# Peptides against a protein of PDB entry 7SID, part 130

Target 1, 151 residues: chain A of PDB entry 7SID
Amino acid sequence: LHMYLMLLKELPGEEYPLPMEDVLELLKPLSNVCSLYRRDQDVCKTILNHVLHVVKNLGQSNMDSENTRDAQGQFLTVIGAFWHLTKERKYIFSVRMALVNCLKTLLEADPYSKWAILNVMGKDFPVNEVFTQFLADNHHQVRMLAAESIN

## One batch from the design tools (peptide; made by RFdiffusion4, then SolubleMPNN)

Design b2_p27_6_s3 (from b2_p27_6, 11 letters changed)
Fold by OpenDDE base, seed 2:
Structure b2_p27_6_s3 (fold): chain B 151 residues (1-151), chain A 27 residues (1-27)
Amino acid sequence: as target 1 above (151 residues)
Amino acid sequence: MEEKEEEKKKRKEDLEKFLKEVEEFAS
């Protein structure tokens, strides 16, 4: 886990995107890692914070690529799972904060949710629509974070 | 730029597996 998290953390920023093939390799074990540590709020928060770099890479890539779509799909699957569990009130505010940051970054890369769509249990949820839900979050810090993203 | 159905199906299955596992341990 720690080695994997370190690799995620060391991803370059938006200005220097990785080849999509490399992004895919990093994303492959992500769902399994998230599943294994789904009950550990701190680990989930850490994962969500680190995958911000992945979002930046995805946003700078050519969308007309099978690898890009695959990477986007794998990432969105994980985000969708976290969002779903958030709706079920399974995660504390700090995890929701990290999730909002991911969604914010997605919206910066894809403001109209052309590809940033969460598919959960066969239903599609555009991230721009999902994001607005956090404006009404029960925790004030989550609401504030969501609000400042709009301003 | 349509995603392949097989990839979409796989992601759906992965998500369902993830959610199922979460529910099993949460119960």
Scores: peptide ipSAE 0.031, ipTM 0.550, DockQ to the pose 0.188; fails the geometry check
Fold by OpenDDE base, seed 3:
Structure b2_p27_6_s3 (fold): chain B 151 residues (1-151), chain A 27 residues (1-27)
Amino acid sequence: as target 1 above (151 residues)
Amino acid sequence: MEEKEEEKKKRKEDLEKFLKEVEEFAS
């Protein structure tokens, strides 16, 4: 886990996008890692904070490539899982804050949710619609962060 | 965005497995 988290942390920022092949390699174990540590709030928060770099890379990539679609799908699966468990009140506010930041970055890259769609239990949920739910979050800091993301 | 049905199915299965594991562990 530690090594994987370090790899995520060391991802270059938006100024230096990674090749999609590298993004895919990083995403492959992500679902399993998230599943294993689903009850560890600190690990979940850390993962969500680190994958912000992945979102930035996805937003700058060629959306027509198969690798891009694959990467987007793998990433959105994880985000969908976190969102679903958040709805079931499984995560504390700090994890929800990190999730909102991910969703914010997704909306910046895809304002109309053309590809940023969460598929949970066979149903599609556009991120722009999902994001509005956090405006009514029980925690004031989550609401504030969500509100600040609205232009 | 068009996606292969096989890839979509795989992601769905992965998510369902994730959620099932959560439910089973919590039970």
Scores: peptide ipSAE 0.031, ipTM 0.555, DockQ to the pose 0.202; fails the geometry check
Fold by OpenDDE base, seed 1:
Structure b2_p27_6_s3 (fold): chain B 151 residues (1-151), chain A 27 residues (1-27)
Amino acid sequence: as target 1 above (151 residues)
Amino acid sequence: MEEKEEEKKKRKEDLEKFLKEVEEFAS
């Protein structure tokens, strides 16, 4: 876990995107790691914080390539899972904060949710629509972060 | 250090549950 998280953390940002093939390799273990630690709030927060770099890379990619669509799909599947579990009140505010930051970064890369769409239980939820739900979060810091991200 | 059997069992169950959910999400 530590080594994997370190790799995610050191991923180049928007200015220096990696080849999509490399991004895909980094995403391959992600779902498994999230599954293993789904009940560990601290690990989940750390994962969500570190995958921000992945979002930055996805934003600079060729959206017409199969590899880009695959990478986006793999990433959004994981984010969708976290979103779903958040709706089921499984995560504390600090994890939700990290998730909001991920969603914020997605919106920066895709403001109109052309590809940033969460598929949960067979239904599509555009991130820009999902994001507004955090404006009504029970925790004040989550609401504030969400509000800052919109404006 | 070897992981406790109970922890392994829990992680296995969590993995199966998560993968099931992920599969449903991706469908």
Scores: peptide ipSAE 0.042, ipTM 0.551, DockQ to the pose 0.052
Fold by OpenDDE base, seed 4:
Structure b2_p27_6_s3 (fold): chain B 151 residues (1-151), chain A 27 residues (1-27)
Amino acid sequence: as target 1 above (151 residues)
Amino acid sequence: MEEKEEEKKKRKEDLEKFLKEVEEFAS
């Protein structure tokens, strides 16, 4: 876990995006890691904070369409899981804050949710619609963060 | 979003399995 988190932390920013092939390799174990540590709020928060760089990479590299869509799909699966569990009140506010930041970054990359669509239990949820739900979050800091993204 | 149906199906199945496990054992 620590090695994986280190790799995520050291991802280059939007100024120097990773090749999509490298992004795919980093995303492959992500779902499993998130699943294994789904009950650890601190680990989940850390993961969500680190994958912000992945989101930035996904939004900038569309040259390899097939790999890009694959990476987007893998990433959105994880985000969808976190969102679903958030709705079930499984995560504390700090994790939700990190999730909102991910969703915010997704919307910056895909404002019209052309590819940023969460598929949960066979149903599609555009991120722009999902994001608005956090405006009514029970925690004031989450609401404020969401509101900042709208204004 | 256009993607290979097989890959999409696999991700859906994986997610559903994950969510099912969470609902059953993490409640």
Scores: peptide ipSAE 0.024, ipTM 0.548, DockQ to the pose 0.207

Design b2_p27_6_s4 (from b2_p27_6, 13 letters changed)
Fold by OpenDDE base, seed 4:
Formats: C-alpha cells, structure tokens, sequence
Structure b2_p27_6_s4 (fold): chain B 151 residues (1-151), chain A 27 residues (1-27)
C-alpha cells in the first residue's frame, strides 16, 4: 500500500502528464487496492487525493486512443465504487471531500459527461448528475466544496 | 534523461514490484 501511495503521489503533474500507457498500468491494481482497504477511511481518502493527479492526466490525453478509454473506464469504475459506497453512507466527510475533488476535476475535463459516466450495478450515472447530489450532502464542508465547483 | 523522466522510470520500476505484491494479496 505504501508503495502504491508513493507511486500515486509521485505522478507527474498537469504540466508534464504521464503517458497514458503508464496511467493505465497504475490504474489496473487500483480497484483491488480500493477493495482491500474500502473500510479504511484514511487510506481511501489518501487514495482519492492521490488519484486526483490521474484524473488530470486523463483529461490531457488523447481521448480517441484505446488506452485512454481503457484508463478512463478503469478509473470510473473505482470512482463509481466510491460513489456507490458514499450513497450507502460508508464514508466519512473527509473521504467524500476527496471524492468531490475527483469529480470536480472530471467535470473540468468533461463538463458534459461525454465519457465521465459512472456505471454502478449496470446503470449509468453521468458525473455531472452525480456531482449535483453532493450539493445536498449532510456535511457542510462537502456542500461548500461542491458549490464552489458550480460557481 | 531529464529529472522528471528519471522519476518516471523509478515509478515504473516500483510499480512492477507493487503489482507483484498486489497479486499476492489478491490470491
């Protein structure tokens, strides 16, 4: 886990994006890692905070490439899982904050949710629609963060 | 190689190690 978190932390920023092929490789184990630590709030928060860099990389890549679509899909699977568990009140506000930041970044890259669509339990949920739900979050800081994204 | 490229290389190397570790956890 620590190694993985280190990898995520050291991802190149927006100025020097990581090649999509490398992003894809980083994303491959992410679902498993998240599954293993799904009940650890601190780990989940850290993962979400670090994966923010991945989102930035996804937004700057060639959207027409197969690797990009694959990476997007894998990432969205993870985000979808976090969102789903959030709906079930499985995560504390700090984790939800991190999730909102990820969703915010996704919307910046894909404002109309052309590709940013969460598939949960076989149903599609556009991120722009998902994001609006956080405007009604029980925690004020989550609501405020969500509101900042639309203003 | 630039410093950033070197860092990326290190990340890849560590990733390979991590992937093997994850495989063990997934068993």
Amino acid sequence: as target 1 above (151 residues)
Amino acid sequence: MSEKEEERKKIKEELEKFLKEVEEFAK
Scores: peptide ipSAE 0.023, ipTM 0.520, DockQ to the pose 0.051
Fold by OpenDDE base, seed 3:
Structure b2_p27_6_s4 (fold): chain B 151 residues (1-151), chain A 27 residues (1-27)
Amino acid sequence: as target 1 above (151 residues)
Amino acid sequence: MSEKEEERKKIKEELEKFLKEVEEFAK
């Protein structure tokens, strides 16, 4: 876990995006890592904060490539899982903050949710629709962060 | 090579090592 988190932390920013093939390899174990540590709030927050770089990389890539679609799918699966657990009130506000930041970045790359669609329990949820629900979050900081993304 | 390219290369190498270890563990 420690090595994996270090790798996520050191992902290059938008100025120097990773090749999509490298992004795919990095995403492969992510679902398993998230599953193993789903109950650890600090680890979840750390993962969500680090994967912001992945979202930025995905937004700058060629959306028509097979590798891009695969990477998007793998990433959205993870985000969908976090969203699902959020709906079940399993995460504290700091984790929700990190999730909102991920969703915000997704919306910047795909404002109309053409590809940014969460599939949870066989149902599709466009990220723009999911995002608006955080405007009514119980925690004021989460609401504020969500509101900043609309204007 | 730029500094960022070197960093990317190092990350890739470490990732490959990690993935190999995970694969062996899963067997």
Scores: peptide ipSAE 0.032, ipTM 0.534, DockQ to the pose 0.042
Fold by OpenDDE base, seed 2:
Structure b2_p27_6_s4 (fold): chain B 151 residues (1-151), chain A 27 residues (1-27)
Amino acid sequence: as target 1 above (151 residues)
Amino acid sequence: MSEKEEERKKIKEELEKFLKEVEEFAK
């Protein structure tokens, strides 16, 4: 886990995205890792913070590649799982904060949720729609972060 | 090879090690 998290942290920023093939390789084990640690709030927060680099890479990539779509799909699956558990009130505010940051970054790359759509239990949830729900989060810091992202 | 390419190579090598660990864990 530690090694994997370090790898995610070392991903280049938005200005210098990795080849999509490399991003895809990094995403392959992500769902399994998240599944193993889904009940660990600290690990989940750390994962979400580190995958911000992946979001930046995905946002700067050409959507015409099959690998891009695959990578986007795998990433959105993970985010969708976190969103689902958030709706079930399984995550504390600090994890929700990290999730909001991921969603914020996605919206910057895809403001109209053309590709940033969460599929949970067979239903589609556009990220822009999901994001607005955090404006009414029970925790004040989450609300403030969400509001800051809009301003 | 550029510095960035070298870094990517290192990342790939470490990723391969991690994947092996995951495989062993899954067994």
Scores: peptide ipSAE 0.020, ipTM 0.515, DockQ to the pose 0.048
Fold by OpenDDE base, seed 5:
Structure b2_p27_6_s4 (fold): chain B 151 residues (1-151), chain A 27 residues (1-27)
Amino acid sequence: as target 1 above (151 residues)
Amino acid sequence: MSEKEEERKKIKEELEKFLKEVEEFAK
């Protein structure tokens, strides 16, 4: 885990996006890591904070490539799982804030949720619709973060 | 190969090693 998180932290920012091939390599173990630590709030928060780099890379990549579609699918599956557990009130506010930041970045890249769609238990949830639900979050900081993202 | 490319190569190699370890653990 520590090695993986270290590697995520070393990813270049928006100015120098990684090749999609490298993004895919990062995403491959992500689902397993998230599954193993799904009940650890601190680890989940750390993961979500670090995967912001992946979201930024996805948003700046060629969306027509097969690798991009594959990466998008893998990433959205993970985000969908976090969203599902959030709906079940399994995560504290700090984890939800990290998730909102990921969703915000996705919406900046895809404001109309053309590809940013979460599939949870066989149902599709566009990220823009998912995002608006955080405006009614129980924690004031989460609501404020969501509201700021819309303004 | 540029310094940036070398860094990316190192990251990829480490990720591959980590993936293998995680997969074995998850079985």
Scores: peptide ipSAE 0.028, ipTM 0.541, DockQ to the pose 0.056

Design b2_p27_7_s1 (from b2_p27_7, 14 letters changed)
Fold by OpenDDE base, seed 2:
Structure b2_p27_7_s1 (fold): chain B 151 residues (1-151), chain A 27 residues (1-27)
Amino acid sequence: as target 1 above (151 residues)
Amino acid sequence: SERSRENREAIKKFEEEVEKWLKEEEE
């Protein structure tokens, strides 16, 4: 809980450029926080909605290539986990919608999935291929959100 | 470089943590 509160405090409430160094600091506790709250739908939704602001910074600046790759890798690892659990039907539609928004942002930054690739247990899943799966989601609002994202 | 090595190790630990709770969900 303490780590979660610290993360929430540091995350920006609006979209603005962040130094990649700051992005890395924000992502450091993310895997642990997600681990602790992975079974809480509301917390997961909140996490995904908040990290959306971080995602928007990942494709804007490559001034520090090493830090950028690190931040991208950590973020993609977490997103991959949420996607994996989504495939296992662990998350309700509101969490899936938050995930779709993250994937949408990734595709806007990397439409050809050059770096936006989810790695789950040693297997690679390009985000563009992952994203299309939500067009067939069981929930109407998720399908609509996914469809709107490609227009 | 030393910094690069440290970063790679941090990434590895991050990935291991995520893999850990994914495996826990499969149990």
Scores: peptide ipSAE 0.301, ipTM 0.804, DockQ to the pose 0.385
Fold by OpenDDE base, seed 1:
Formats: structure tokens, sequence, C-alpha cells
Structure b2_p27_7_s1 (fold): chain B 151 residues (1-151), chain A 27 residues (1-27)
């Protein structure tokens, strides 16, 4: 876990996009890691904070590329899971804030949710619609973060 | 192509893994 998290942390941001093939390799173990630690708030927070770099890279990639679509799909699947569990009140505010930051970055790249769509158990949830729900979050810091992201 | 098929299968397995622990979480 520690090594994997370190790799995520050191991933180049939007200013330095890396080959999508490398992104795909990095995403491969992500679902398993999330599965193992889904009930650990600190680990989940760390994962979500580190995958921000992945989101930034995805936003700078060619949308018509097969590899880009595959990477986006895998990433969105994981984000959708975190969002789903958030609705079920499984995560504390600090984890939700990290999730909002991920969603914010997605909206910056795709403000109308053309490709940024969360699929959870066969249902589609556009990120722009999902994001508005955090404006009504129970925690004031989450609401504030969501609000500043829309403006 | 073979690569395309492999990618699709990888995505499917990834999705199945996520669905699995989501179901486990709700149980």
Amino acid sequence: as target 1 above (151 residues)
Amino acid sequence: SERSRENREAIKKFEEEVEKWLKEEEE
C-alpha cells in the first residue's frame, strides 16, 4: 500500500501529462486497494488526495483515444464507488472533501459531464449533477468547498 | 483487435471488483 500511494502522489499533474499507457498501469491495482481499505477513513482520504494527479492527467488527454476512454472508465468507476458510499454516510467530512476535489477537477475538464459520468450498479450519474449534492452537505467546510468550485 | 478485447475484459473485471465490494458494504 505504501509504495502504491507513493507512486500516486508522485504522478505528474496537468502541466506534465504522462502517456496514457502509464496511467492505465497505475489504475490497475486501484480497485483492489480501495476494496481492501474502503472502511479506513485515513487511507481513503489519502487515496482520493493522490488520485487528483490522475484526474488532471485524464483531463489533458485525447478524448478520442481508446486508452483515454479506458482510463477514464476505470477511474470513474472508483470515484462512483466512493460517491455511492458517501451517500450511505460511510465517510467523514475529510474524505468527502477529498472526493469533492476530485469531482471539481473532473468538472474543470468536462463542465457538462459529457464523459464524466459515474456509473454505479448500472445507473448513470453525471458528475455535474452529483456535485450539486455537496452544496447541501451537512459539514460546512464541504459545502464551502463545493460552492467555490462552481464559481 | 486482440488488444481491444483485452482492454474491454480488463475494464469488465475492474467494474466487477468494485461492484463486489459495494455489495459487500451494503450487506
Scores: peptide ipSAE 0.261, ipTM 0.781, DockQ to the pose 0.387
Fold by OpenDDE base, seed 3:
Structure b2_p27_7_s1 (fold): chain B 151 residues (1-151), chain A 27 residues (1-27)
Amino acid sequence: as target 1 above (151 residues)
Amino acid sequence: SERSRENREAIKKFEEEVEKWLKEEEE
């Protein structure tokens, strides 16, 4: 886990994107890692903070390539799972803060949710609609972070 | 190609793993 998290931490930002093929390789273990540590708040927070770099990379790539679509699909699947469990009140505010930051970054890359759509249990949820629900979050800091993106 | 097949299988396993732990949380 530690070694994998270190690799995620060292991902280039928006200014220096990775080749999409490298992004795909980094995403492959992610579902297993999330599965194993889904009940660990600190690990989930760390994962969500580090995958922000992946979101930035995805937003800069050619959206018509198969590799881009595959990477986006895998990433959105994970985010959708975190979103689902958030609705089930499984995560503390600090994890929700990290999730909001991921959603915010997605909206910056895709303001109208053309590709940023979460599929959970066979249903589609556009990220822009999902994001607005955090404006009513029970925690003050989460509401404020969400509001900053809108205003 | 063989590479394409391997990628498709990896994606499928990825989705199955996520679905698995979501179902476990509902139990």
Scores: peptide ipSAE 0.291, ipTM 0.798, DockQ to the pose 0.343
Fold by OpenDDE base, seed 5:
Structure b2_p27_7_s1 (fold): chain B 151 residues (1-151), chain A 27 residues (1-27)
Amino acid sequence: as target 1 above (151 residues)
Amino acid sequence: SERSRENREAIKKFEEEVEKWLKEEEE
């Protein structure tokens, strides 16, 4: 886990995008890692914080490539899962903060949720609609973070 | 291509894994 998280942490931001092939390789084990540690708040927070770089890379990539679509799909699938579990009140505020940051970054790349759509258990949830729900989060810091993202 | 097929299969397994633990959390 530590080694994997370290690799995610070292992922370059939008300033120096990685080849999409490398991004895909990093994403491949992500679902398994999340599955194993979904109940560990600290690990989830760390994962969400590190995948911010992945989102930034996706935003700078050619969206028409198959690899980009695949990476985008995998990422959105994971984010959708975290969103779903958030609705089920499984995550503390610090994890929700990290999730909001991911959603914020997605919206920066796709403000109108043309591709940033979370599919959870067969239902589609546009990220822009999902994001607005955090404006009513029970924790003040989460609300504030969500609010500053739209102002 | 074979590589493309492998990627598609990996994606499918990825999605199935996520769906699996989501369902587990619903139980």
Scores: peptide ipSAE 0.318, ipTM 0.816, DockQ to the pose 0.379

Design b2_p27_7_s2 (from b2_p27_7, 15 letters changed)
Fold by OpenDDE base, seed 3:
Structure b2_p27_7_s2 (fold): chain B 151 residues (1-151), chain A 27 residues (1-27)
Amino acid sequence: as target 1 above (151 residues)
Amino acid sequence: SDRSKETKKQIEEFEKEIEEWLEEEEK
């Protein structure tokens, strides 16, 4: 876990996007790590904060390649799982804020949710529709963050 | 309370389902 988190932390920003092949390699263990530590709020928060760089990389990609679709799919699977568990009130506000930031970045890259669609248990949920749910979050900071993202 | 214990059990079962789902997506 420690090594993986360090790797995520060292990801280049949007100024220097990673090759898609490198993004894929980074995403490969992500689902397993997230699932294993799903009950650890601090780890989940850290992961979500670090994967913001992945979202930025994916959003900057104008390529419609198999690798891009694969990377998007792997990432969206994880985000979908976090969102689904959030609906079940499994995560504290700080984790939810990190998730909102991820969703915000996705919306900036894909405002109409052409590819930013969460598939959870066989059902599709466009991120633009999912995002509006956080406007009614129980925590004021989460609501504020969500509201700022729409304006 | 018994209700609280039952709720906790249900949540744990759900978490297991999510874990299995994620594993299937990786295959």
Scores: peptide ipSAE 0.025, ipTM 0.507, DockQ to the pose 0.034
Fold by OpenDDE base, seed 2:
Structure b2_p27_7_s2 (fold): chain B 151 residues (1-151), chain A 27 residues (1-27)
Amino acid sequence: as target 1 above (151 residues)
Amino acid sequence: SDRSKETKKQIEEFEKEIEEWLEEEEK
């Protein structure tokens, strides 16, 4: 876990986008790691904070290639899982904050949710629709973060 | 492609794992 998180943390942001092949390599173990530590709030928060760089890399790729779709699919699956568990109140506010930041970054890259669509339990949810639900979050900091993101 | 097939498999496995966990927590 430590080594993987370190790799995610050191991932270049928007200023230095990675080749899609490198993004795919980083995403390969992501779902497994998230699943393994799904009950650990601190680890989940850390993962979500680090994957922000992945979102930025995905957003800069405007190529509709198979590799791009694969990378997007792997990432969106993880985000969808966190969103689903959030609805079930399985995550504390700090984890929800990190998730909102991920969704914010996705919206910046894909404002109309053309590709940023979460599939949860066989049903599709565009990120722009999902994001608006955080405006009504029970925790004030989550609401504030969501509110400032739409302006 | 082989990569696409592997991605699909990983997605399905992860979704199944989350679903099972939710069912356990609701008991």
Scores: peptide ipSAE 0.040, ipTM 0.592, DockQ to the pose 0.815
Fold by OpenDDE base, seed 1:
Structure b2_p27_7_s2 (fold): chain B 151 residues (1-151), chain A 27 residues (1-27)
Amino acid sequence: as target 1 above (151 residues)
Amino acid sequence: SDRSKETKKQIEEFEKEIEEWLEEEEK
């Protein structure tokens, strides 16, 4: 886990996009790691904070490539799971903060949610609509972060 | 493609795990 998290943390951002093949290799174990530690708030927060770099890389990718779609799908699945569990109040505010930052970055890359769509249990949820829900979060810091992100 | 199919399968399996976990937590 520690080694994997370190790799995620050191991933270049949008200024230095990686080949999609490299991004895919990095994403391969992500769902398994998230699933394994889904009940650990600290680990979940750390994962969400580190995958911000992945989002930045996805935003500058060729939308027509199969590799891009696969990478986006794998990543969005993880984000969708965290969002779904957030709706069920399974995560504390610090985890929700990290999730909002991920969603913020997605919106910057795809403001109209053309590809940034969370599929959870067979249903599609555009990130722009999902993000709006955090404006009404019970925790004031989450609301403030969400409000700041839409400006 | 085979890769696309594998990705889809992984997504479905992950969603299933989450669903099962949620059911357990709500009991």
Scores: peptide ipSAE 0.032, ipTM 0.583, DockQ to the pose 0.790; fails the geometry check
Fold by OpenDDE base, seed 5:
Structure b2_p27_7_s2 (fold): chain B 151 residues (1-151), chain A 27 residues (1-27)
Amino acid sequence: as target 1 above (151 residues)
Amino acid sequence: SDRSKETKKQIEEFEKEIEEWLEEEEK
């Protein structure tokens, strides 16, 4: 876990995107790691903060290939799971803050949710619709972050 | 492709695990 998180943390920003092949290699174990530590909110927060770099890399991709779709799918599955558990009130505000930052970055890359769609238990949820739900979050900091993100 | 099939399988397994966990927490 430590080595994996370190690799995610050291990813370059949106100014220097990684090749899609490298992104796929990093995403491959992500779902398993998230599943194993889903009950540890500190680890979940750390993961969400680090995968923000992955979102930036995906957003900078100009390719419409199978690799791009695969990377998007794997990433969105993880985000969808965190969102689903958030709806069930399983995560504290700090985890929700990290999730909102990920969703914000997705919206910047895909404002109309053409590809940024969360599929949870067989149902589709466009990220732009998901994001608006955080405007009514129980925690004031989450609401503030969501509001600032759309302005 | 084989990769696409494997990805779908992993997604389904992950979702199933999350659902099972949620059910346990509600009991």
Scores: peptide ipSAE 0.027, ipTM 0.566, DockQ to the pose 0.731

